# Designs tried in a protein design run: peptides against a protein of PDB entry 6EJA. Part 3

Target 1, 276 residues: chain A of PDB entry 6EJA
Amino acid sequence: VEYMPANPVRIAFVLVVHGRASRQLQRMFKAIYHKDHFYYIHVDKRSNYLHRQVLQVSRQYSNVRVTPWRMATIWGGASLLSTYLQSMRDLLEMTDWPWDFFINLSAADYPIRTNDQLVAFLSRYRDMNFLKSHGRDNARFIRKQGLDRLFLECDAHMWRLGDRRIPEGIAVDGGSDWFLLNRRFVEYVTFSTDDLVTKMKQFYSYTLLPAESFFHTVLENSPHCDTMVDNNLRITNWNRKLGCKCQYKHIVDWCGCSPNDFKPQDFHRFQQTARP

## One batch from the design tools (peptide; made by RFdiffusion4, then SolubleMPNN)

Design b1_p26_8_s3
Fold by OpenDDE base, seed 3:
Structure b1_p26_8_s3 (fold): chain B 276 residues (1-276), chain A 26 residues (1-26)
Amino acid sequence: as target 1 above (276 residues)
Amino acid sequence: SMEKLLEELRKKWEEELAKNPVFSPA
């Protein structure tokens, strides 16, 4: 018997898509669609064909919406983080969408676990945030990510302006730009006026690949730091840390294990991946 | 493979940025 939580979590899926891969997106969407979840889709400003297709889909489902604003997102650009942050704000302002988790997806992602498995798992750990750290030398990570460099996104291009310092007292971290964030943390990121959130938003406005580090850094330095799990439940990360069996042939957004799939040793492994 | 791809893209992007500095040449 599969575990069915009494109060299952509802997920806000934020899809950031571009190009002309409408068929791929449609296939992915059908695979992840569920009536109890919410889907908020941002289409790149330059992808008009895809936008038309997505709008058509959104009109067919009450729990699917398209961002009224559109950004020209560049891979590695600051605009990607802006897209997520604005989407988070929009989702919080949608009072008719009572979501519990925020999950970002691309058109190339495909689920390798069932909705029930994902929901069961997240419902069990609804107070946690799932981000995967790089697991390497932090100094090397900073250099490699260019966090000690100042960038400006302009005219669909990233410009390197010069060197900068990491703010004092901040433990910088990062890794995957795929994450699962609970509503409480999203609210904090969106509405907090504390020094941490304010400084980090400013800092990451001029950062290369900001989505790979912003949420990690904010979370770890916030009052919510004890909610961090060093695992984004993606196939590569999940298998490495917990040893769950998954298929590898697809670009997957998650590879979650339900409580019924866990062995006693798996729980121990999971606890070790959580940051106290 | 996805991680490898991302790494390659990151390197390519960094190289491109290095060619187009505003204030810092390297």
Scores: peptide ipSAE 0.000, ipTM 0.301, DockQ to the pose 0.052
Fold by OpenDDE base, seed 5:
Structure b1_p26_8_s3 (fold): chain B 276 residues (1-276), chain A 26 residues (1-26)
Amino acid sequence: as target 1 above (276 residues)
Amino acid sequence: SMEKLLEELRKKWEEELAKNPVFSPA
């Protein structure tokens, strides 16, 4: 017997897409589309063909919108976090879209569970935030992610400017850049003026792969820390040699690709290549 | 309308870019 919530959650899917994979995106979109959810799509500034295609889709559905702003994003760049943060703000300002959860997706993501399963699960845990941690030595994670280094995104490249200190009193965490965040936490991240959010936004403006750590760190150090679940409902690995791998171990799993094990040797690749 | 909403969002984006470095890659 499947759990049927009396008040089902509604999801804001934020799709960050680029390239020429229109067909792939269409397939993925069809797989995840539901009339009760909302879809906010950012198309890379350089992907004009894809943008035109997505605009066509958005005109057909009242619950599909395209960001009026477009960034030239590089995967691993600070601009990705900016994209998410701006999308969150936009979504919160869309009063006609009463969404309960924020879920980020790429064109390569594919759901392996039904909408009903996802909704049932999230409805049961509507007060929780789902972020997957790296599950390793945190000190090693910091070093590998370059969190103790200062980066500047310029000309579609992340420039290493030097070393930096992690703010005192902050427990840094991270892992996957795929997450499921409830509206309350998104509101906090978007509108809070407390020292934590302010400092972290500044800190992560100069961070490599910021989406893999920002939300984790903010959540764990915030008044909302007790809402964290170490599970993003998808276990994915992006290996440069073997490609994207998905593991299906949870009640609700989605397949997607994300570089969650950054290595210094991967730096050039991340700067020059797009995510699948 | 959706068009008006999107235009408003565009304006807000530009404003945020000007005052908040988090929203700008450059």
Scores: peptide ipSAE 0.011, ipTM 0.355, DockQ to the pose 0.022; fails the geometry check
Fold by OpenDDE base, seed 1:
Structure b1_p26_8_s3 (fold): chain B 276 residues (1-276), chain A 26 residues (1-26)
Amino acid sequence: as target 1 above (276 residues)
Amino acid sequence: SMEKLLEELRKKWEEELAKNPVFSPA
């Protein structure tokens, strides 16, 4: 339901990007840009050309910043989680950016719903966290994700070191690596010194595809467990209706379809504001 | 095998990234 909330949430979009497709990134950025939100962009350490381009963009918009640190990460590697965690810390330390929600995006994500719809929805459920679970047998999930295996990221490669046990007393969960997290939970993940957060950070430092499970597991075992919504805002049959090929793992209002699957009008519709 | 799993998972990610030139593997 689209409505105008009295106190609309403001979103921190974290973009983790790499490669050399600056024009495509610019197009995507314009499609998702809104003056009321914040954009924090991490560019892979190896993508210097893209970094220069992104820096230029950031200078044009007051609500766009680029991480001063850059990691060399492989997708699926533990370093991706580190990137998210550090970004969260940075965003929390930015006192001039009063964001309410954290949303991760890739360059392949495109808006499929309007900004107003997204904001209205999140404003209504501002105390909730949205993570989509795998929805299957947990033992199978553990095996398929290799959570009972120890991995090490080294030289841009994930290496298997051996077997490991899931920490006792922890209910492991996961699914989509696309999530919408409220500021309160992000604060907990970032600054809590309890055993759960400490152990999970350690555990997932040696995990393959950590972003698909870390936040789920931490949330479900935390004092914030009652805030979990097993949904990343995917609208049933939305992707089919639009005719785009989006993965189920993507968040509802964002589609990982090719830009060619969208019309310019679709992007404009999402912004509902004049492009700067 | 774990090695197979690792490869499959990596392949899946790479395939997804390849769909958009902005996120091409480094």
Scores: peptide ipSAE 0.015, ipTM 0.357, DockQ to the pose 0.063
Fold by OpenDDE base, seed 2:
Structure b1_p26_8_s3 (fold): chain B 276 residues (1-276), chain A 26 residues (1-26)
Amino acid sequence: as target 1 above (276 residues)
Amino acid sequence: SMEKLLEELRKKWEEELAKNPVFSPA
């Protein structure tokens, strides 16, 4: 039996799309579309055909908008983070869209769980942020991510400029570039002027694959650190005991475990690996 | 797994970046 929330969360889906996969995007969009959610779509600056197609879709739905600005993003480039950050600002400025969660998607994603399952789960844990951390040594992660290297995005290419040091006092973390962030944290990231947010925005402007680490690092070092759940709902085994399993195969794996199946102990388990 | 996928993608990206470095890998 699914939990039916009295006050269901509303989700802002941010879609970052490129290329000519119009049919795929259309199928994905139809699968994830719900009247109670919001869809903000960024189309790569170079993908004019796709942009036209997306605009056509946006005109059919009041809760679908296309970014008026477009970036020429490259996978792994700093511009991807900029795209997310700007979209977050835009979404916060849209007072007519009362969203509760931010979820990023690509055209290649496809849901394997129902909207009701996702909403029920997030409604129960609406004060949490879901970021999946890496499962290896942090030092190794830093090296593999190239966080100790300086990069510059120019002419649709990431140029390695040299070595750099990670700011002292910052606990760097990361993992999946797919995340579910609550509005409160998004507000913090967008409008905070504290040293952490300012420094990290600057730092990650020259970072490779920034989306895999920026939000993790900011969250874990922020006053909101206690809201982190080391889970982006894209894990194969949420709770083996209860049979809650998900599969990740280039899809949106909204682990559809019923909130009724979760015990306080389970939630604690999800936070065990999160940094205070 | 997602981790494996990310690792593979990162590896490919690093290889691409290595083709045009400003400085040699340290």
Scores: peptide ipSAE 0.006, ipTM 0.299, DockQ to the pose 0.051

## One batch from the design tools (peptide; made by RFdiffusion4, then SolubleMPNN)

Design b1_p28_4_s1
Fold by OpenDDE base, seed 1:
Structure b1_p28_4_s1 (fold): chain B 276 residues (1-276), chain A 28 residues (1-28)
Amino acid sequence: as target 1 above (276 residues)
Amino acid sequence: DEKEELEKKEEEEEKEIEEGGWEGRGPL
């Protein structure tokens, strides 16, 4: 008998989707959908067909909404962080959605637990934030991520403008761009006017792959630093044959790795006990 | 006809977004 928590956490799942993968999105959605959670979906500004499909789905479920704003996102673009930050603000303003955790999802990274296991786990650790660090030499991480480089997102390209310094007194960290954040920390990131949040929002607006480092860095340098858990409870589908081939050199003035989308056979890793 | 043309254009734009892949991390 799976331990049913007395006050189970409710999750806001944020999906940032693009391209033609309507069937893949539908499969993913079916795999992660639960009536007790909330789903907030951003569709790339250029993906109009997908947007229409997602809107149709959102009309069928009261706990599914689509962002009224849409950004043109590129791989590694600073706009991805902006998308998350705006979605966090929107979700905090939705008083009719009492969510406890923010979880971002894509077809490339799934929770490794069943819904019941995930809810039970997060209900036990509701005051914690789950961010997976790179677990390597931090100086090497900074160099490989290009955190010491200034990037500008413009015309669907990440332009490398030059070198920059890491802000003094800031312990930079990062790793996975898949995270589980509690509402309290999301509130802090969204509404704090302290020097840390302000400076980091500015710094990461010129950062490549900002979502892989922003939340880690802010959390570790914040009054909430003791809430960090070095685990994102995710399985990333890294296909060695498709990963790390500098595929995005035409979009970004940097080489990078992207996880591959999960295939239908991989959905067993996130088993839903209660399908709608 | 206009709807089909729009759908085709949207499909092409969506394909371009999907083909934007990131491989090896580091400076070019």
Scores: peptide ipSAE 0.165, ipTM 0.606, DockQ to the pose 0.185; fails the geometry check
Fold by OpenDDE base, seed 4:
Structure b1_p28_4_s1 (fold): chain B 276 residues (1-276), chain A 28 residues (1-28)
Amino acid sequence: as target 1 above (276 residues)
Amino acid sequence: DEKEELEKKEEEEEKEIEEGGWEGRGPL
C-alpha cells in the first residue's frame, strides 16, 4: 500500500532549456507533469523557436509559467546559477504557487521515481535538502573544477582570468548540478543577508560550473547544514563510451565533461524499470 | 533504512558515471 501522505508536498520544477530540445522537452514534460505541481521554464535567450513552443504549452496549463526574463546561457557559465537564483526569487514571490520543494531539470535528466514515489518520499523528508556530493578527494575536486581559478563570463565564453583563494573558513563541496531543495533553504539562499550567502554569491559569480558546487557549499556552511542528504534522487545518462574529451574548449578556458542527453530509447528503459 | 539503501544505490550509480567522465576535467 503506497502510503499516501496526508499533506503531500508540491514541487516547483524549474526547467532550463535551450536549442533544439523541443521534442525532448515535450517528452520530459509529459513524463513529469502533474496538476498538483508547478513548472517554471527558462528558455535560452537565443532559442526563440523553442520559446514560442514553450509559451504555447504554458498557455494550456495554469501551473506552467515561462520566465519573463531570458538569459543567454553557455555550458559551464556563471549565468546558469544566476538563472536558478532568479527563478528561486520569482517562485518565492509567486504567492499563488504554494510549492514545498524546488527541483531543477534539464532535457537530459529524469527523476528515478514515479511521481507518487517522489511525492511520498519528499513528504516524509520535507525538512531535508538533497544534494549529491562528488564523494572523492576534495582537494582534487577543487583543482579539477577550477574552484581556485577566477572565471569571467563574457561574450558567450568563460574566460579564465587567473588564480583565486577560496574564502577562509568555508568548506567547499560539490558534485551534481541536480538538486532537490526545500522551500526553507531556498528562502535562506534568496533572502539571507548573512556573510556566507553574500560572499558565496559573489564568489560563484566568477565560478565555472557554479551550480555543481554553490548550493552544496552554502548548505554545508549554513545553519541548515544538518538538513543535507547526499542524494539527488536522479539518474544522469552518462555515455561511458564517450569519456571526457574536453568537449567545451571553445566555450570555456577549461577542460570540461558533460553527460550526454538522454535518448528517447533510454527513457523507455527507465519507464520499464520504474513499473512496480 | 530505505533512505540509506537509496543513498547506497545512487552512490554506486554515480560512481559508475563519475569514473567515466569526471577525471578528464582540468586546466587546458
Scores: peptide ipSAE 0.180, ipTM 0.636, DockQ to the pose 0.375; fails the geometry check
Fold by OpenDDE base, seed 2:
Structure b1_p28_4_s1 (fold): chain B 276 residues (1-276), chain A 28 residues (1-28)
Amino acid sequence: as target 1 above (276 residues)
Amino acid sequence: DEKEELEKKEEEEEKEIEEGGWEGRGPL
């Protein structure tokens, strides 16, 4: 008997979507939708058809909203972090949505738990933040991520401008760009004026794949550092057989690769696989 | 004509995003 918590946490799911994958989005949405949670959807500025489809969904559900602002985002773009940060601010300003956790989702990464399990788990650990680290040599991580490189997002491209130094006194960390953050930490990231948050927002505005490292780095160097759990409770559909072929070289001055979106046939993995 | 042109442009932009858009990445 799964213990139903007396005060179950409510989750704000943030979806950043683009392209034409309306059907895929609908499938994902149906899989994750629950009446007690909140869904805030950003549609890429250039994806007008998808935006129209998402708007239709939002009109059908009171707990689904679409961002009134839209950014043009690219793979690895710094603008993705901006999208998350603005979404966090918006969600904090939505006083009618009493969410306890922020969770980002895509078709490439899903929670490994059922809704009931997830809610029960997060209700027990409501003061924790769940970020998955790379689990390797940090210097290697920095090099591979290009954190020691300066990038500029411009004209739908991530331009590598040169080298940069990691800020002194900052312990950089990162790994997955899929995370579960409690409201308190989101408030800190959104409204803190301390040097850490200010400097990191600036630093990561010129960073490739900023969401894979920003929240880790901020959390670990913040007064909230003791709330970190090295697990994001996700499974990723990573097809290792395909390898990394630098698929995004056309939009980023870096070699990168991404996991594959889940297909309906992949959903059985939710019961069988945990993210290592 | 303007509507069709706009729709075509939107479709092209959406295709470009689909081919090169953000999909995230797992840890190293």
Scores: peptide ipSAE 0.041, ipTM 0.531, DockQ to the pose 0.039; fails the geometry check
Fold by OpenDDE base, seed 3:
Structure b1_p28_4_s1 (fold): chain B 276 residues (1-276), chain A 28 residues (1-28)
Amino acid sequence: as target 1 above (276 residues)
Amino acid sequence: DEKEELEKKEEEEEKEIEEGGWEGRGPL
């Protein structure tokens, strides 16, 4: 029996999309679309065809908007965090969209819960933030993520400039770049002028893969630290056979990998997966 | 409980991700 909450949470889905995969996006969108939620879509500045397609979708649904600004995002780029932060600000300024949770999506992830299950779960835990940590040695994480390295995003490349220190007194954490953040925490990240948020925004503007660590680090060091849940309610498909073979060395001065995009057949499987 | 079970499943998935690829991250 799916518990129907008396006051169901409403979700702002932020979709950061690029390339030419309009059909894949359409399928994913149909799978996650609900009238009570909100969809805010950023299309990469270079993806003009996709942008036109997304605009067409946004005209069909009142709860779908496209960012009026567009960034040229690269894998591992600091601009991805900027995209999320700006989207958060935009969503907070949209007074006609009373959302309770922020959820980021791309073609590389899929919700493992049905809408009803997701809403029921988040409604029960509406004061929590869902961020999945790496669950291993943090020093190793820092080293492998290059958090102790300074990166500059310039000319569609992440340049490694040198070494840096983790700010004193900050417990750095990270893991998945898929997260579910409550409105209160998003407000804090967006509007706080405290030293933590200010320093972390600056620090992560020169960080590789900042979305995998920024929100974790800010949350865990913030007055909201007790709201963290080490779960992101996502399924990410990784190709174990390929591993990380520095696939992005032409874009970033670091070895890394990203999850594979889901295939259409995966959506059906995941929609049927009731994770407790 | 449901939360603990979910956290365990996600932890297993993250381990699989790390074993499958994340361990390959590092300097060039």
Scores: peptide ipSAE 0.213, ipTM 0.703, DockQ to the pose 0.353; fails the geometry check

Design b1_p28_4_s3
Fold by OpenDDE base, seed 5:
Structure b1_p28_4_s3 (fold): chain B 276 residues (1-276), chain A 28 residues (1-28)
Amino acid sequence: as target 1 above (276 residues)
Amino acid sequence: SAEEERKRKEEEREREIEEGGWDGRGPL
């Protein structure tokens, strides 16, 4: 017998998309769509064709919206975190969307559970936050991530300006940039004026790949630290040979890796039961 | 069980991410 929650959680899915892969996005959207959830989509400022396609989708579904603002994001750029933070603020201001969890998605990562299983699970653990840590030596993580380096996003490039110190008293953590955050923690990140949130927002505005570490670090050093679960409930389409070729050296002053986009045949990993 | 299998797959994928991501990153 599967657990059936009396008060099922509703999810705000946030998608940050770019390029011209409209067909792929359409297929992905169909695979993850459910009438009881909400979808907030940011399209890169430079991706006008994709933006038009996404707008068409948003007009067809009342629970799908597109960000009225658009950022020009780059791989590893600090602007990705800004995009998430602004999206969080927007979603909190949408009083007509009573979401309980924030989940970011891309073509590279899918929830490993069906919608019913995901909802049942999150409904049981609605007070928890799900972030996957790197699970290795933290000092090595800091060095490899370049967290001890100062980066500036400018002219579609992440410039490495020099060295910096990790703020004193902060336990830095990170790993996957795919997370499941409850509304309460999102509210804290969005509206708190405490030193932790303020300092971390400033620190991570000059950080490479900030989404892989910001929320982990803020959560673990916050009054909400006991709500962390070291799991993001995801399957990632990871191919090391394809993803780790230092292919972003022209964009960032750092060597990086990224997971690969899902192919249509991979969509079976996450299926929605109630599709339009 | 199906749940156990999903969990094993998830753990495998996360290990792949960790190994691939961290080893391949660094200064140019």
Scores: peptide ipSAE 0.188, ipTM 0.630, DockQ to the pose 0.427
Fold by OpenDDE base, seed 2:
Structure b1_p28_4_s3 (fold): chain B 276 residues (1-276), chain A 28 residues (1-28)
Amino acid sequence: as target 1 above (276 residues)
Amino acid sequence: SAEEERKRKEEEREREIEEGGWDGRGPL
């Protein structure tokens, strides 16, 4: 039995969904839903059917809301970061939702802990931010991620425009685009007017897969740098057997790979993975 | 809509090739 804290943290789960994966979304939602948490769902602008379904869900639960704005997002697009940043602002403005942590979720990356375990853990470490780094050579990471390249999201495509320099004095980091951020850091990212946040927002607006690096980079270069934990408390479903076939070249001027969505048969892995 | 059609095609292509791995990233 997990210890229940006296003042348990409440989590704002942000879901960014698209397409017709209603069944998958429903499964995920059922798996993560708890009455004490909050769920803020963004549905891609192009996914009207899914939007209608999500709206129906939101009407059934007082702690579920749908973004009134909708972005057209693509894999690797800068608009994904914009979606997160706007959702963060919205959530901070929701005074009736006293959340302590921001967590983004997808079907490709699930929490490795039960709700009780997660809440207990985060309640103990409520001042920390959980971002998983790539764990490799940083220069290689920059090169492979294309952080030294300028991208423009336009017409449902991520165009590579040319080369760029990493801002001087910035230690770039990144890894997983799934993170657990405390409210304080989200407030900083949302409302800070310092040079770091301003420059990074601009820099990452032209970045491929910005969510994999933006929050890492901002955090590590910020006054909050000591709050970083190199763990996102998730299981990522990598299918190494399939390899990487540069499958996203049709939407991005870069070869990229993403983790596979979890299938019902994959859920047993949650119990088999032990991470601190 | 044109956007919905583009998204549909994108999703279809993505579903055809579910791949994982960081090492495969790089320039075209």
Scores: peptide ipSAE 0.107, ipTM 0.573, DockQ to the pose 0.261
Fold by OpenDDE base, seed 4:
Structure b1_p28_4_s3 (fold): chain B 276 residues (1-276), chain A 28 residues (1-28)
Amino acid sequence: as target 1 above (276 residues)
Amino acid sequence: SAEEERKRKEEEREREIEEGGWDGRGPL
């Protein structure tokens, strides 16, 4: 029997969706929907059909909203981080939505726990933040991620402009761009005016795949560093036999791969995954 | 739309490398 918390956490799910993934989104939404949670959906500015579909869903549920602003996001683009940060601000300003955790999802992403298990777990660890690190050589991570390179998102492309240095005194970390953040840390990231948050927001506005590293780096260098848990409670979809073929070179001036995307057709694994 | 078609192609390419390794990342 699962632990039933007396004061269960309420989750703000932020869904970032694009293209024509309406069916996938619908499947995921049905799987994660609960009346006690909140759903804030960003649809890519170019995905008008999907936007219409999402608006229809949002009108059916009082706890589902769509971002009134829409960004034209690209794979690896800095605008993805901007999307999350603006969504966080919006959610904090929604006083009628008393959420405790922020969880980001794509149409092809699934948590590894049932709602009851997830709520029970997060209710027990409501003061923690869940970010999965790469678990390898950090210097190699920096090089491979291009964190020592300056990128500019413009005209639906990530342009590599040159080299840059990691800010002095900052320990860079990263890994998965899927995370679970408590409200307190989201408040810190959103409203803090300290040097760390200010510098990191600036630094990551010119970063490739910023969501894979920004929150890790900010958290680990912040007064909240002791709240980090190296787990994002997601199903890891990684096949070591498959090499990256640099398939994003048409979008970014970098060879990139997305190691942890969960396919909707693999939804059955959600039910079979052991507790972490 | 043309933009949606481009997005669809982008998603398809993303799916092709979803299970790829970190070693494939790097400069062009």
Scores: peptide ipSAE 0.177, ipTM 0.574, DockQ to the pose 0.268
Fold by OpenDDE base, seed 3:
Structure b1_p28_4_s3 (fold): chain B 276 residues (1-276), chain A 28 residues (1-28)
Amino acid sequence: as target 1 above (276 residues)
Amino acid sequence: SAEEERKRKEEEREREIEEGGWDGRGPL
């Protein structure tokens, strides 16, 4: 028997999508859609066909919106963080959408729980933030992520400009770029003018794969540090052999790794994992 | 339990991601 909370949390799902994966998006959307949640979809500026498809979906559901602005994002680009931050601001300004949690999604990552389980869980832990850390040596993480390197996103490329230092007094952390953030923390990240948020926004605007580390680092160094839970409640389709072939060297001045998008054959596995 | 097994599998996948991801990343 699933626990039904008296005051269930409502989730703002932010989808950052690109390419031609309309069918995959449709499958994912159907799998995660619920009338009590909100869906805010950013479509890459270059993905016009997908944008049209997403707009059609948004017209069918009152709780689905598409970003009026569109960024040209690249793998590992700093613009991805900008996309999330702007989406967060937009969602906070949507007074008609009383969401309690921010959850980002892509075709490569799914919640490991059913909607009811997820809502029940988050309703119980509504004051917590869920970010999965790498769980290893931070120094190694910094080196491998290139956090001690300065990157510039320009002309659909992440240019490595040189070395940099981690800001003094900041404990850097990171791991998964899939997170569940409560509204209060999102408000803090969006509107705080303290040195931490200001400096980290600046620092991560020149960071490779910023979403894998920004929110972890900000949270752990913030007054909200005690709200961190080292879990993102995700299933990621990972293939080690395929994920780490330095396949992004044409996009970024760094060798990278990425999880694989879920394919139709993977969806059954997700359903089996998500079921009670 | 089923929940424990799901958590175990999640942790295993995350470890695989971390091991594969971080080791494969680096300068060109």
Scores: peptide ipSAE 0.185, ipTM 0.629, DockQ to the pose 0.452; fails the geometry check

